# Peptides against a protein of PDB entry 2AUS: the designs that were tried, part 72

Target 1, 323 residues: chain A of PDB entry 2AUS
Amino acid sequence: ADIKREVIVKDDKAETNPKWGFPPDKRPIELHIQYGVINLDKPPGPTSHEVVAWIKRILNLEKAGHGGTLDPKVSGVLPVALERATRVVQALLPAGKEYVALMHLHGDVPEDKIRAVMKEFEGEIIQRPPLRSAVKRRLRTRKVYYIEILEIDGRDVLFRVGVEAGTYIRSLIHHIGLALGVGAHMAELRRTRSGPFKEDETLVTLHDLVDYYHFWKEDGIEEYIRKAIQPMEKAVEHLPKIWIKDSAVAAVAHGANLTVPGIVKLNAGIKKGDLVAIMTLKDELVALGKAMMSTQEMIERSKGIAVDVEKVFMPRDWYPKLW

## One batch from the design tools (peptide; aimed at target 1 H214)

Design b2_p29_2 (made by RFdiffusion4)
Pose (drawn by RFdiffusion4):
Formats: sequence, structure tokens, C-alpha cells
Structure b2_p29_2 (pose): chain A 309 residues (1-127, 142-323), chain P 29 residues (1-29)
Amino acid sequence: ADIKREVIVKDDKAETNPKWGFPPDKRPIELHIQYGVINLDKPPGPTSHEVVAWIKRILNLEKAGHGGTLDPKVSGVLPVALERATRVVQALLPAGKEYVALMHLHGDVPEDKIRAVMKEFEGEIIQRKVYYIEILEIDGRDVLFRVGVEAGTYIRSLIHHIGLALGVGAHMAELRRTRSGPFKEDETLVTLHDLVDYYHFWKEDGIEEYIRKAIQPMEKAVEHLPKIWIKDSAVAAVAHGANLTVPGIVKLNAGIKKGDLVAIMTLKDELVALGKAMMSTQEMIERSKGIAVDVEKVFMPRDWYPKLW
Amino acid sequence: SRAEEELAKIAEEYAADPAAFGEDYAAET
């Protein structure tokens, strides 16, 4: 997921006017929240659905959604997209996820076999692909390991299968997500407590600084997604429901294939929309016309890059 | 603390009537 993509510039002269839109990290606090995402450290106990409901109450929001469900006893990274950026969690499906898990073996197994068997579970699995498994600690029947997986991978099922392969059987004692696409345990990871307190600092004490840092621009959700940057003049057509045509492309990532999920970005690096690529990168460069992206969801409001009559 | 009291209250209100909090969005894998 976190492979740095090469950027290819087709129109080296394209410029963006600062009158239109906002750099993503410079939105007025209300707009920042309308188009924000929270990198939440989900506590064990509540369901992911319940956590989102609490967040909507805390922030007094109409809409919110999480990116990748965590079970009730699972803690860790739970991206929660807010308001107008709610559906941006769709951008996380192609990005991978990473967990730290504690596996309790129902029988004694030599460490040698445990490491050898765990390694063999990398690659593909049926229940999804397992990118990597790194054993952190093996203490008796307890195995602590870090695993990177494709989205929708059930870790409980993976541990169960490892138990079968070892014959002794296995139980997942605990699980914590450490990564969900671009969301990881860094300075943006916040708790529900921080969210409530920072909201009070803002609504009661008038200080927006803390609630601002606790909420990320929605563009964070597409950090690991192939991108196509378009001219200012092309933003309005897309913001108004049109698919993206090739003439509007300024630069794009290499490696885009037809059918790939892509993010359409302004020259300010704001998220305009998510869509499916109808052409490859090279076709987008060589062709002068045609539909480059079948737009599935528009995020940018019509007001930022307006059509003027 | 104040945040703990507020979260406990929200949890009680959510248990009493979850529908009052509305629906959320989650992408399907």
C-alpha cells in the first residue's frame, strides 16, 4: 500500500489560482471538520458502529463513517471520516492493514515449528492475502506477532488456521490494529477523550487549535492511492457531476491501469473525487481526448471552483 | 474526569436508544 508512486507531469505550465478552494490543511475550522477524517485509537469494548455514534454526538455531526470495521474487543486505528468526507473511507479498501496480535496456543509447540509454520502463511489465504508476518515474541504458548494484510482479512480466522496447521489449536487472545492504509500510530492518533476535551476547548473556550490537530483533512485518506491532478478549469466540470476527460489532466501517477480506483486532485492537492480509471497512465499521456476517469463520488463542493456564466 | 463522565452518559443514552444516534457508513470489502 505504502509504495511511493512516481509522478508524471503532462502540463508543466499549469498554475492554480489561490482564490479558489483551499490548501487542504488551511480550511476554516468548520470546513476542516466538514471534510475531515479522524485517526482514532478505538478502545476495546464498543462496536465500531457505536464508536462512530459517540463521535457524532461528541462533535455534534450529522454524518460520519469508519474505514474498516474493528470488532468490539479490538483496539487501534479506526479511521472515522466526517460529514461530507464520510464516503472517503472507500479509498482505504485498496490500501492494506496491519495488526499486532496475541495468539495463545492450546498446546506446546517448539518455537522452531511455530516460526516455520507462521512464515508459510504469508501470501494467499482463503476465508485474502497476507503480506507479512513478523513474530515479535514467543513466550511458551503465547505468540505476539505483527501481521500486514489485505483489507477485509479476518485475523481471527488466520490465527485459527495457524492453530490447525500446528494441530494443537490456537486462540486469538487480543488484537490491535496499528495501520489502516495511511493511518498509523503517529501524532494524529487520538482517543475519544481527547476528542471530547478538544471539542470543549473549541466550543467553550474558543480555541480551535486542538480540535484542528485531532482531525485530518480528508486528503489523508487518499495518500496511498494513485492520483490524477487536474487543471483549475477542469475541477468545476467534475465538481458538477461530469466524468474527467483527458484534456483536464496536468499530472498523474505512473502505474495506473484501467479499472484502478484513483483520486482526482486539484493542483492544491485537494480531493476532488474518487473514480475508476478508464485508461492507463500512458494512454492518459498520449491521447488528447476521451473519458479518463469514471467518477464514483464527488467530494469537492461546487462553490470552490465555480462555473461562471 | 469530565470527559469520562460525558462518555459514560453518551454510552447510557446510546444503550437506551441507538436509533437516536443515526446510521454510519462503512465500505464493504

Design b2_p29_2_s1 (made by RFdiffusion4, then SolubleMPNN; from b2_p29_2, 13 letters changed)
Fold by OpenDDE base, seed 5:
Structure b2_p29_2_s1 (fold): chain B 323 residues (1-323), chain A 29 residues (1-29)
Amino acid sequence: as target 1 above (323 residues)
Amino acid sequence: SKSEEILEKIRKELKEDPSAFGESYAPEY
């Protein structure tokens, strides 16, 4: 998520009409909610599904979805996409996650040995999904990007961990405990990051949402509910982007595949098969799709299908048909 | 607080009839 992607400009003369579309910062409050994502602080206790149902009830919504399950006992960052943005959660599934975990050791271990062994778990690890997971229980590799020990108090080890999507921290702690020779279990877990969503000023509670919705509906104050909801474009910040001409937007919004002539600028390092975000020149999300070309092929070729469009988000009428 | 009362009411309603709040989209992993 933190890798600044280089932007390659293919057409430096491409302009955008300011009258077309609705940039993320210029949406009326009702439209902002329809294309919104909440950075929710999920409380411990409820399932992620229950919390999504509560948000729908609080905000009087028909549809919502979450960007990746947290276990009932796990708190912290749960992105919840609203209404027309609901399917943007598919962009968050492959995104890296960060957690703060409390590991309790079942025996005494010297601090130097704890530090040395935990460092060996950075990189590729072998995991098996837990019994209660919908994921098929096959052995698989997962990446641990980093482990940062925050505190060691006797048998209690507080640490930050960055992981590939679908890494099970409970299983990681179990394996660390085995490697230490004493055994261990996960005492506490909080998710501190899910792709572009982190613990920051955008993190809100269910109580905040109740209050902010009340201030809007009863007092006419929209400021709080507006700040509590992020634009759906936030949910794709970590993806490679392709920015398209105004003349290509309506075609893509109708479900047409993106062709090479429609590209204005793009991120470096796109590979064939990557999930990409198709953006307007005003940074509006048009669609998600599968790259059919590399960045290099999209630069060098004059024609062909650049992106197979999988999911359209933009309404068909925000940009004129120019075909 | 009013917020706590509303949340507790929603928790109760959800426990009694989870279907009343409609399907939540959870992508299958």
Scores: peptide ipSAE 0.023, ipTM 0.585, DockQ to the pose 0.783
OpenDDE base, seeds 1, 2, 3, 4: peptide ipSAE 0.006, 0.011, 0.005, 0.013; ipTM 0.410, 0.409, 0.350, 0.384; seeds 1, 2, 3, 4 fail the geometry check

Design b2_p29_2_s2 (made by RFdiffusion4, then SolubleMPNN; from b2_p29_2, 15 letters changed)
Fold by OpenDDE base, seed 5:
Formats: C-alpha cells, sequence, structure tokens
Structure b2_p29_2_s2 (fold): chain B 323 residues (1-323), chain A 29 residues (1-29)
C-alpha cells in the first residue's frame, strides 16, 4: 500500500467537466453513505458477520460487506463497505494485513534467541489452513513482509507483523514456538491494518456510529457521520489506477471494456492479469477490472482492450453518453 | 449509555432471529 506508484501521463491536454459526476469530497451525505466504507474498530466477541449486521441496523442500510474476516476474539481494523460500495471489498480481500500479536512461550528462552529466530520468519513461510477455514487444507506459501518485536517480558512477546492476505498468525506463532524448542500460543491478536485502512483518525467504534447517526437524524448535524464514513475510493488506494477521459466514463459505467484510446494517465508497473481501478479525472471510482495489457503495452498501443471490466460502481447517468 | 443500550438490543434481536438482519455474503477466505 505504501509504494508510491509512478503516474505516466498519455494525454496532458485532457480536461474534465466539473458538472459531471460526484467527486468523493462533494457527495451529499446520503450519496456519501451509499458509496461509503467504514474503517471499523471491530470489538472482540462478535463475528465479522454480526458486526456487519449491526452496522446495517444502526445506519438503516439494506446492504453491507466486510473487507476480510476477523475471528470473533480478534479486534481491530475491519473495513465495512456500504450499499452501492458493498462489492468494493473484493479489492481488500487480496490486500496485505498488519497485526499486533501477543505470543506466549511455553518455556524460558533468552531474548537474543527470540529475536534471532523471529527474524528467520521474515520472507516466505509454509502454512496449512486451520480446520475451521473455508480454504482447502493444502500446504501453501505465504509472505511475511516484516516482523517488529515491540516488547519482550519473560515468556510474553509483543510484536507487529505485516503479512500477505490469508496468512494465519496463530499458525505463525505455533511455528515460531516450535523453532524456539519450547512451543508457543497466540494470547492476543489485533488487526492494525487492512490494505489502505489502518489505525488512524478514521477508525471508529460501533458506539461512535450510533452516536453519530443520532446527531444526524435527531440534531441535523451531518459532520460526524460524514467523517466516520470514508468514500469507496479509499478502498482502492492500494490498487494500480487507470484514469480515463470523460467520453469513456459512460461506456465503462454501462459495462463496456476499457480500450486504450480512453486512457489519460495510468500507474507504472501494471501487469497483465492485475486487478486495476478505473478512475475518472476527478478521482471517482468507475469500475474494477482485470488488466489485459501491461503499462508498457497501454502506452505503446493505439488500440485494443486495456481492461476487462469485472465490476461497475458508478451509476450510468453521472456522465453523459458520448458515443 | 444510549449507544450501549441500542447495541445490546441489536445483539438480542440478532441472537433471536439472525435471518432478520439479512445475509451479509462476505466470501470467507
Amino acid sequence: as target 1 above (323 residues)
Amino acid sequence: SRAEEILEEIRKELKEDPSSFGESYTPVY
């Protein structure tokens, strides 16, 4: 998520009509909610599904979905996409995750040995999904991007860990315990990041949502509920982006594939098969799709299908049909 | 707080009839 992607401009003269669309910062409150994502602080106890059901009840919503399951006992960052934005969660499922974990060792181990062994778990690890996982129990590799030891107190090791999606921290801790020779278990786990969503000023509780909804409905104060909900575009910040001409927006919003002539600018490093976000020049999310070309091919070619459009988010009427 | 009371009511309703809140289909990965 933190890698600044270079932006390559194909058409530096492309302008956008300010009367078309609804930029993320200019949506009326009702429309902002319809295209919103909550950075929820999930409490320990409830399932991720129960918490989504509660948000729907609190905010009087028909639809919502979450950006990746947290176990009942696990707290922290749970992105919840609302209403028309519900399907943006598909961009968050493959996103990297960060956790703070408390590991309890089953024996005494010197601190220097703890530090040395935990460093060996940075990189590729072999895991088997737990029995309760919907994922088939096959051996698979997962990336551990970093391990940062925060505190060591005797047998208790507090650490931050950045991981590939679907890495099981409980299994990681079990393997660390085996490598230390004493065994270990996961005492506590909190998710501190899910792709672009992290512990920051946008993190809100279920209690905050109840209070903020009340301030809006009873007192007419929309500021708090507006701040508590992020635009759906937040949920795609970690994806490579392709920005398109105003004349191409309505076609893509009708489900047409993006062709090369519609591209104004794009991120470097897109590969064929990558999930990409198709954006307007006002940074509105039009659609998600699969790249059919690399960045280099999209620059060099004058024609062809650049993106196979998988999911449209933008309404068909926000931009005029210009074909 | 009023927030806690509302959350407890929702917890009770969800426990009594989970289907009333609709299926939040999130892919279990």
Scores: peptide ipSAE 0.024, ipTM 0.578, DockQ to the pose 0.659
OpenDDE base, seeds 1, 2, 3, 4: peptide ipSAE 0.006, 0.023, 0.000, 0.012; ipTM 0.364, 0.573, 0.337, 0.376; seeds 1, 3 fail the geometry check

Design b2_p29_2_s3 (made by RFdiffusion4, then SolubleMPNN; from b2_p29_2, 12 letters changed)
Fold by OpenDDE base, seed 2:
Structure b2_p29_2_s3 (fold): chain B 323 residues (1-323), chain A 29 residues (1-29)
Amino acid sequence: as target 1 above (323 residues)
Amino acid sequence: SRSEEILAAIREELRADPSAFGESYTPVY
């Protein structure tokens, strides 16, 4: 999520009509909710699905989805995409995650040895999927981006860990315990980050949502519920972006593939096959799609399909048909 | 490297006892 991507301008004269669309910061409250994502602090106890069901009940929603399962006992950052934004969670599934974990060692190990061994688990690790996962039980690699030891108290090791999506922290701790020669288990786990969502001022509880919805419906105060819900565009901040002309927006919103002439600006480093976010010049999410060209090809070519549009988010009527 | 030796040992243990990873590791995606 922290990869800064350069923005390459292809058309420096492209303007956007301020009357078209609904920029993330200017959506009416009802529309903001329809295109919203909650950065939920999931409590320990309930499943991620139960929490999503509660949010739907609290906010009177027809549909919602979460940006990656947290186990019942695991607390912390659970992005919950609402209504028309529900499918934006597909952008969060491949996103990096951060956790704070408490590891309990089954024997005494010198602190220096703990630190040295845990440092060796930074980088590419080998994991096995759980018995009950629908995932083929083949050995797989995962990246550990960083391990930060926060505290060591005898056999208890508190640490922060940044990982590739689908890294099992419990398996990591088990393997660390084996490498230490004493064994270990995961005592506690909290997720502190899911892609662009982290522990910050946008993190809200289920209780906050109850109160904020009440303030809106009973007292007419929309400010709290507006702040508690992030625009769906937040859920794609970590993706490479392509910004398109106003004249291309309605076509893409109808499910047409993005062609090279529609591109105004784009991030550097897009490869063929990458998941990309197609944006308006007002930073509105139009669609997610698969890059059919690299950034360089999108700059150098005058024609061709740049993005295969897989999922449209923007309504078809926000921008006029200019074809 | 020590990391390669550890990864090799983990692979051997995973071959010897497929059930040692049988605890309900829910995929934390």
Scores: peptide ipSAE 0.015, ipTM 0.370, DockQ to the pose 0.017
OpenDDE base, seeds 1, 3, 4, 5: peptide ipSAE 0.000, 0.017, 0.000, 0.012; ipTM 0.358, 0.407, 0.328, 0.392; seed 3 fails the geometry check

Design b2_p29_2_s4 (made by RFdiffusion4, then SolubleMPNN; from b2_p29_2, 12 letters changed)
Fold by OpenDDE base, seed 4:
Structure b2_p29_2_s4 (fold): chain B 323 residues (1-323), chain A 29 residues (1-29)
Amino acid sequence: as target 1 above (323 residues)
Amino acid sequence: SEAEKILAEIEAELRADPSAFGESYAPEY
C-alpha cells in the first residue's frame, strides 16, 4: 500500500467540469454512506459476517461486505464496504495485511536464536490452507514482507508481521516453532492493517457506530458518522490508477471498456492483467477493471482497449453523455 | 545457518507430505 506510484501525464491540458460528479469529500451524508467503507475495529468473539450483519442493523443498510475475514478470536482492522460500495472489497481481498501476534514457545530458547530464526522467515514461505478454507487445499507460497519483534518475555514473543494476502499467521508461528526446535502456537492475534486501512484516527468500534448514528438521526449531527465512514476511494488507494477525461466517464459508467484516448494520466508500472482503478480527474472511483495493456503501451499507443471494465461503481448520471 | 538447514528440511518435508505440518485447526485469518 505504501508504494508511491509515479504519475505519468498524457494530457496536461485536460480540465474537469466542477459541476459534474460528486468528489469523495463533497458527498451529501446519505450519498457518502451509499459509497462508504468503515475502518472497523472488529472485537474478539463475533465472526466477520456477524459484525457485518450488526453494522447493517446499526446503520439501517440493505447491503454490506467485508474486505477479508478475521477469525472470531481475532480483533482489529476489518474494512466494511457499504451499500453501493459493497463490491469494492474485491480490491481489498488481494491487499497485503499486517498483524501483531503473540507467539508462545513450548520450550526455552535463547533470545538471540529467536531473533535469528524469525529473520529467516522474511521472504517466501510454503503454507497450506486450513481444512475449512474454500480455497483449493494446495501447497502455496506466500510472502512475508517483514517481521518486527516487539517484545520477548521468556517463552512469549510479541511481533509485528507484514504479509501477502491469505498468509496464515498460525501456520507461520507453527513453522517458526519447528525451526526453533521447541514448537510454538499462536496465543493472540490482532490485524493492524488491511491494504490502505490501518490503526489510525479512522478506526471505529461498533459502539462508536451506534453513538454516531444516534447523533445523526436524533440530534441531526452528521459530523461523527461522516468521519466514521471513509469514501470508497480509500479502498482503492493501493491499486494502480488511471485518470480519465470527463468525456469518457459516462461511457465507463455505462460499462464500456476504457480506450487509450480516454486516458489523461496513469500510474507507472501497470502490467497487463493488473487490477486497476479508473478514476475521474476529481479522484472519484468510476470502475475497477483488468489492465489490457502495460503503462508503456498505454503511453505509446493512440488506440485500443486499455482496461477491461469488470465492476462499475459510479452512477450513470453523475457525468453527462458527451457522445 | 542452522535455521536455514531446518527451514530447508521443513520445506522438503512439506513438499514430500503436505499433511505433515498442516495444522488441522488453523483458523482462517
Scores: peptide ipSAE 0.016, ipTM 0.420, DockQ to the pose 0.016
OpenDDE base, seeds 1, 2, 3, 5: peptide ipSAE 0.015, 0.015, 0.013, 0.009; ipTM 0.410, 0.438, 0.398, 0.424; seeds 3, 5 fail the geometry check

Design b2_p29_3_s2 (made by RFdiffusion4, then SolubleMPNN; its pose is not in this set)
Fold by OpenDDE base, seed 2:
Structure b2_p29_3_s2 (fold): chain B 323 residues (1-323), chain A 29 residues (1-29)
Amino acid sequence: as target 1 above (323 residues)
Amino acid sequence: SIKDELEELVDEHEERMKEFEEKKREEEE
């Protein structure tokens, strides 16, 4: 998520009509909710599905979805995409995750040995999903991007860990415990990051949502509920982006593939097969799609399909049909 | 349990919203 991608401008003369679309910061509150994502602080206890069901009840919504399951006992960052934004969770599922974990060792281990062994778990690890997982129990590799030991208190090790999507922290802790020779278990786990969503001022509880909904409905104060819901564009911040001409927006919003002439600017480092976000010049999410060209090919070519459009988010009427 | 407390929170919220909507309708009639 923190990867600042270079922006390559292909058409520096391209302008956008300020009357078209609804930029993320200018959506009426009802529309903002329809295209929203909540950075929810999931409490320990309920399932991620139960929490999503409660959010739908609280906000009177027909549809919502979460950006990656947290186990019932796991708290913290659960992105919940609302209504028309529900499908944006597909961008979050493959996103990196960060956790703070409390590992309890089953024996005494010198601190220096704990630090040394945990450092060896940075990089590629082999995992087997737990029996309770809906994921097939095949051996797989996962990346541990970093391990930061926060505190060691005897047999209790508090650490921050950044991991590839679908890394099982419980399994990681089990393997660390085996490597230490004493065994270990996961005492506590909190997710502190899911792609672009982290512990910050946007993190809200279910209680906050209830209160903020009351302030809006009963008192006419929309500020709180507006701040509690992020625009769906937040959920794609970590993706490479392609910005398109106003004249191309309606076609893409109708499910047409993005062709090279429609591109105004794009991120560097797009590869064929990458998931990309197609954006307006006002940073509105039009669609998600699969890159059919690299960044370099999109610059050099005058024609062809640049993106195979997979999921449209923007309504068909936000921009005029110009074809 | 935290689950039961949250279910209660949501139930109370839904009840409060129904009462509010009913009252608002009665004031608009």
Scores: peptide ipSAE 0.607, ipTM 0.938, DockQ to the pose 0.841
OpenDDE base, seeds 1, 3, 4, 5: peptide ipSAE 0.021, 0.284, 0.005, 0.605; ipTM 0.394, 0.824, 0.330, 0.936

Design b2_p29_3_s3 (made by RFdiffusion4, then SolubleMPNN; its pose is not in this set)
Fold by OpenDDE base, seed 4:
Structure b2_p29_3_s3 (fold): chain B 323 residues (1-323), chain A 29 residues (1-29)
Amino acid sequence: as target 1 above (323 residues)
Amino acid sequence: SVKEELEKLVEEHLKREEEFEKKKEEEEK
């Protein structure tokens, strides 16, 4: 997620009209909420769906969606996309996750053996989905990016783990316990990261949201609720980006595919089939789409479909039709 | 590695479970 992608400029003379669109930092509070994502600290106990329903009640919203289910007992980072931003959660579903887990061993194991065996679980692992998953219980490979042991206290092992989306930490702990020869179970789990969302100053509780909404509605203080809600563009920070001309924005906002002439700048390392974010020169999210060309092909070609537009976020009226 | 041995054991266990479920479905017919 933290890979700084190089930006390749294709048109260094491209300007943007400051009167068009609504940059993430310049949205009126109502519009900011309509295109918002909350970095929620989900409490243990409720389901992710119950928490989304509570946010809708607290903030008087019609629609919201979460960026990946946390089990009822699991706390921590739950991105909740609001109203018109609800569909941006699709960008977060494939994003890497980080957790802090407490593993309880069912027997005594030397610390050196714990460390050695847990290190072997970095890389590709085989997992079976849990019974509660609507997904067919087929074996699947998942990547463990890193395991960092934080503390070992007898049979209790506290560790940080970075994983591919849809890795089951409970199953990982079960397999580690089997490899140690004593068995293990997951005692506690907290999600500390979901793609670009982490434990930082943007992390808010349900209680914070109640208070901040009250301060806005009753006291006229919008500052707190504005800070508690991230722009939808935050939810696509981990994706490769393509920045487009003002003249291309309205077409893409109408669901037209992005053609090569519309590109101003783009990230390096885009491959055919990659999910990409189409951005304005003001860093506004226009759409998500599938790359039909590599970065190199988008640079070298003068014509053709660069991105198959799958999900439009920008309203059709933010930029004028220039065609 | 202990991981590769565990992955093989899990794969063998799953094959045995699938064979056992198939046998049960054939005995219930």
Scores: peptide ipSAE 0.008, ipTM 0.300, DockQ to the pose 0.009
OpenDDE base, seeds 1, 2, 3, 5: peptide ipSAE 0.000, 0.000, 0.000, 0.005; ipTM 0.339, 0.302, 0.309, 0.312; seed 3 fails the geometry check

Design b2_p29_3_s4 (made by RFdiffusion4, then SolubleMPNN; its pose is not in this set)
Fold by OpenDDE base, seed 1:
Structure b2_p29_3_s4 (fold): chain B 323 residues (1-323), chain A 29 residues (1-29)
Amino acid sequence: as target 1 above (323 residues)
Amino acid sequence: SVREELEKLVEEHEKRMEEFEKKKRELEE
């Protein structure tokens, strides 16, 4: 569920100059691409890195990065951040994921038992990372947020699953099979969600990107490629946000930490250590950073470092230096 | 400056959009 975060206003008199910055909806196509994220439908077969390399070639880009690896055989939602937005993928790595999986059982099990046992796997599960993962093979707990059985056909079980980042669906299916007493394996897997990116009208194929780039470069039609690329701000929709004064934007864009006086409004429920998005009053992403205070501390305090700025996205000259 | 280049790109984009909207109206008449 999209966590609707309450917005707390700290300064109700703060205004923004409409001439400063480049809001997502007002970016020229060239600038839109520089700060873009593609919601790619990754085909089965290629690695996530090969797909990123193809996108760079298709769109004539210097830099791109993906918002979380899909195995070669796995299809579906792969966010690909472009050029100046490449580093925004760090916001997507910790984001929840959804998959549709086909589980094949190695024996006959009554449908009622399948449903009952699969429901018991909602919540905390213990997993061992695969050998191929860069993660040390330590036992770890992961959350399964929900399991929705879509279809049961004999030994084949099609289900939707929402999981914490870095949950291994193959391992989940193996454990379900053990709990059923017959064993099971993962036959098919598709990722249907990665944080704010899902299967919707923004999902595009590599073929779509080839065609849309051609329409722009050869026919002068930019509409298709514009729609195929989301603004980088989409990649941070799931994060808690802090909106800052126009007078604070240039300092943060230069890499200065956000101080409490710069805050206009913020989401409720920010904890110390949370990854937060620093936004302008026009909903432009300035930077990502680590919260050094809770929401409550940011409201109550008159001074201090609110956010340790880790990654700046906004150019230094979009807003004037007002200090 | 990067700002001046971006401002030019915005102005060029706005002109292209005005031309597109004009052509669209001409096709709807």
Scores: peptide ipSAE 0.185, ipTM 0.698, DockQ to the pose 0.025
OpenDDE base, seeds 2, 3, 4, 5: peptide ipSAE 0.053, 0.027, 0.013, 0.022; ipTM 0.617, 0.515, 0.395, 0.483

Design b2_p29_4 (made by RFdiffusion4)
Pose (drawn by RFdiffusion4):
Structure b2_p29_4 (pose): chain A 309 residues (1-127, 142-323), chain P 29 residues (1-29)
Amino acid sequence: ADIKREVIVKDDKAETNPKWGFPPDKRPIELHIQYGVINLDKPPGPTSHEVVAWIKRILNLEKAGHGGTLDPKVSGVLPVALERATRVVQALLPAGKEYVALMHLHGDVPEDKIRAVMKEFEGEIIQRKVYYIEILEIDGRDVLFRVGVEAGTYIRSLIHHIGLALGVGAHMAELRRTRSGPFKEDETLVTLHDLVDYYHFWKEDGIEEYIRKAIQPMEKAVEHLPKIWIKDSAVAAVAHGANLTVPGIVKLNAGIKKGDLVAIMTLKDELVALGKAMMSTQEMIERSKGIAVDVEKVFMPRDWYPKLW
Amino acid sequence: DLTPEEKEHIKELDEEAKEQKERFEERAK
C-alpha cells in the first residue's frame, strides 16, 4: 500500500489560483472538520459502530463513518471520517492493514516449527492475502507477532488456521491494529478522551489549535491512492457531477490501470473526488480526449471552484 | 455533552488501550 508512486507531469505550465479552495491543512476550523478524518486509537470494549456514535455526540456531528471495522475487544487505528468526508473511507479498501496480535497456542510446539509454519502463511489465504508475518516474541505457548494484510482479512481466522496447521490449535488472546492504509501510530493518533477535551477547549475556551491537530484533512485518507491532478478550470465540471475528461489532467501517478480506484486532486492537493480510471496512465498522456475517470463520489463542494456564468 | 460518569468511563477504556500498546512494545523488544 505504501509504495511511493512516480508523478508524471503532462502540463508543466498549469497554475492554481489561491482565490479558489484552500490548501488542505489551511481550512477554516469548521470546514476542516466538515472535511476531516480522525486517526482514532479505538479502546477495547465498544463496537466500532458505537465508537462512531460517541464521536458524533462528542463533536456534535450529523454524519461520520469508520474505515475498516474493528471488533469490540480489538484496539488500535480506526480511521473515522467526518461529515462531508464520511465516504472517503472508501479510499482505504485498496490500502492494506497491519496488526500486532497475541496468539495463545493450545499445545506445546517448538519455536522452530512455530516460525516455520507462520512463514508459510504469507501470500494467499481463504476465509485475502497476507503480505507479511513477523514474529516478535515466542514465550512458551504465547506468540506475539505483527502481520500485514489486505483489507477485510479476518485475523481471528488466520490465527485459527495457524492453530490447525500446527495441530495443537490456536486462540487469539488479543489484537491491535497498528496501520490502516496511511493511518498509523504517529502524532495524529488520538483517543476519545483527547477528542472530548480538545472539543471543550475549542467550544468553551475558544482555542481551535488542539481540536485542529486531532482531526486530519480528508486528503490523508487518499495518501496511498493513485492520483490524478487536474486544472483549476476542470475542477468545477467534476464538482458539479461530470466525469473527468483527459483535457483537464495536469499530472498523474504512473501505474494507473483501467478499473483502478483513483483520487482526483486539485493543484492544491485537495481531494475533489474518488473514481474509477477508464484509461491507463499512458493513455491519459497520449490521448487528447475521452473520459479518463468514472467519478463515483464527489467531495469538493461546488463553491470552491465555481462555475461562473 | 457527556456526563461525568460517561467521561470517566471513556477515559478508563482509553487507558486500557494505552496499557495494551505499552505491553506489546515491551514484549517486542

Design b2_p29_4_s1 (made by RFdiffusion4, then SolubleMPNN; from b2_p29_4, 14 letters changed)
Fold by OpenDDE base, seed 3:
Structure b2_p29_4_s1 (fold): chain B 323 residues (1-323), chain A 29 residues (1-29)
Amino acid sequence: as target 1 above (323 residues)
Amino acid sequence: MLSEEELEEIRALDEEARRLRARFEARAA
């Protein structure tokens, strides 16, 4: 869910210099790519790492990273962060995911029973990670946010499911099959959402990237490749944000922690320990960090460390050093 | 740069993904 977070303004008189920084929509194409994220339609077959390697070769990039592994057989939304934006994927790893899944039942079950049992799997579920997972194979809880049955055709059940990060849909389907008494397996799986990235007009294929890169390099047409790459700021839309004064930007860009006096506005509901995005007044991502205060503490206090800066994205020279 | 073989592989894989998407979209409508 795009939780519209309330914005609390601390300094309503704070202005930003239009000459400083590079707002997401005003980056030259090379800079846009350097701070880009592709909403890739990952095909079934290749690993997420193989697909990232292809993107690097297609776009002539030194580094890239993906916003959460899709299994080889799983298609759909794979955010791929490019170059200087590569580490923005850390914001996407904990983000909720949505899938469309085809479950095949191993026996006949009345539709009403299918619907009733699947509804019971909304909420907290117990899962054991598969052997091939990079995580320790221990029992853990995961949240299923919603299950929406799209179609029931005999033994084939097509459904949409919203889940907490690291929920295994194959395991969910196995447990649903057990609860139905007939057993089930995952026939098909597609990821339709990864945090702010979804199936929309920004979704592109590897082939699209090949063509769009060609149009830019050979024909001088940058429009297609520009549209195919989202600004890195897209990858943090789901995070709570803190907007800072121009005078604070350079310090944070140098790796200094954000202090309370630098805050112009912030989202409501920040808790200590939350991952937060530090933004300029032009909605440029400066850094990701860990909140050291709640929203309320950041409002009430005049001083102190608000955010422990973990990862800087903004170059040090986009804003002047004012200290 | 990709080889011609890799480009053909990508095209085939992307077409499969497109077909899967279209099937799911048609059933979700």
Scores: peptide ipSAE 0.391, ipTM 0.888, DockQ to the pose 0.849
OpenDDE base, seeds 1, 2, 4, 5: peptide ipSAE 0.378, 0.380, 0.384, 0.380; ipTM 0.883, 0.885, 0.885, 0.884

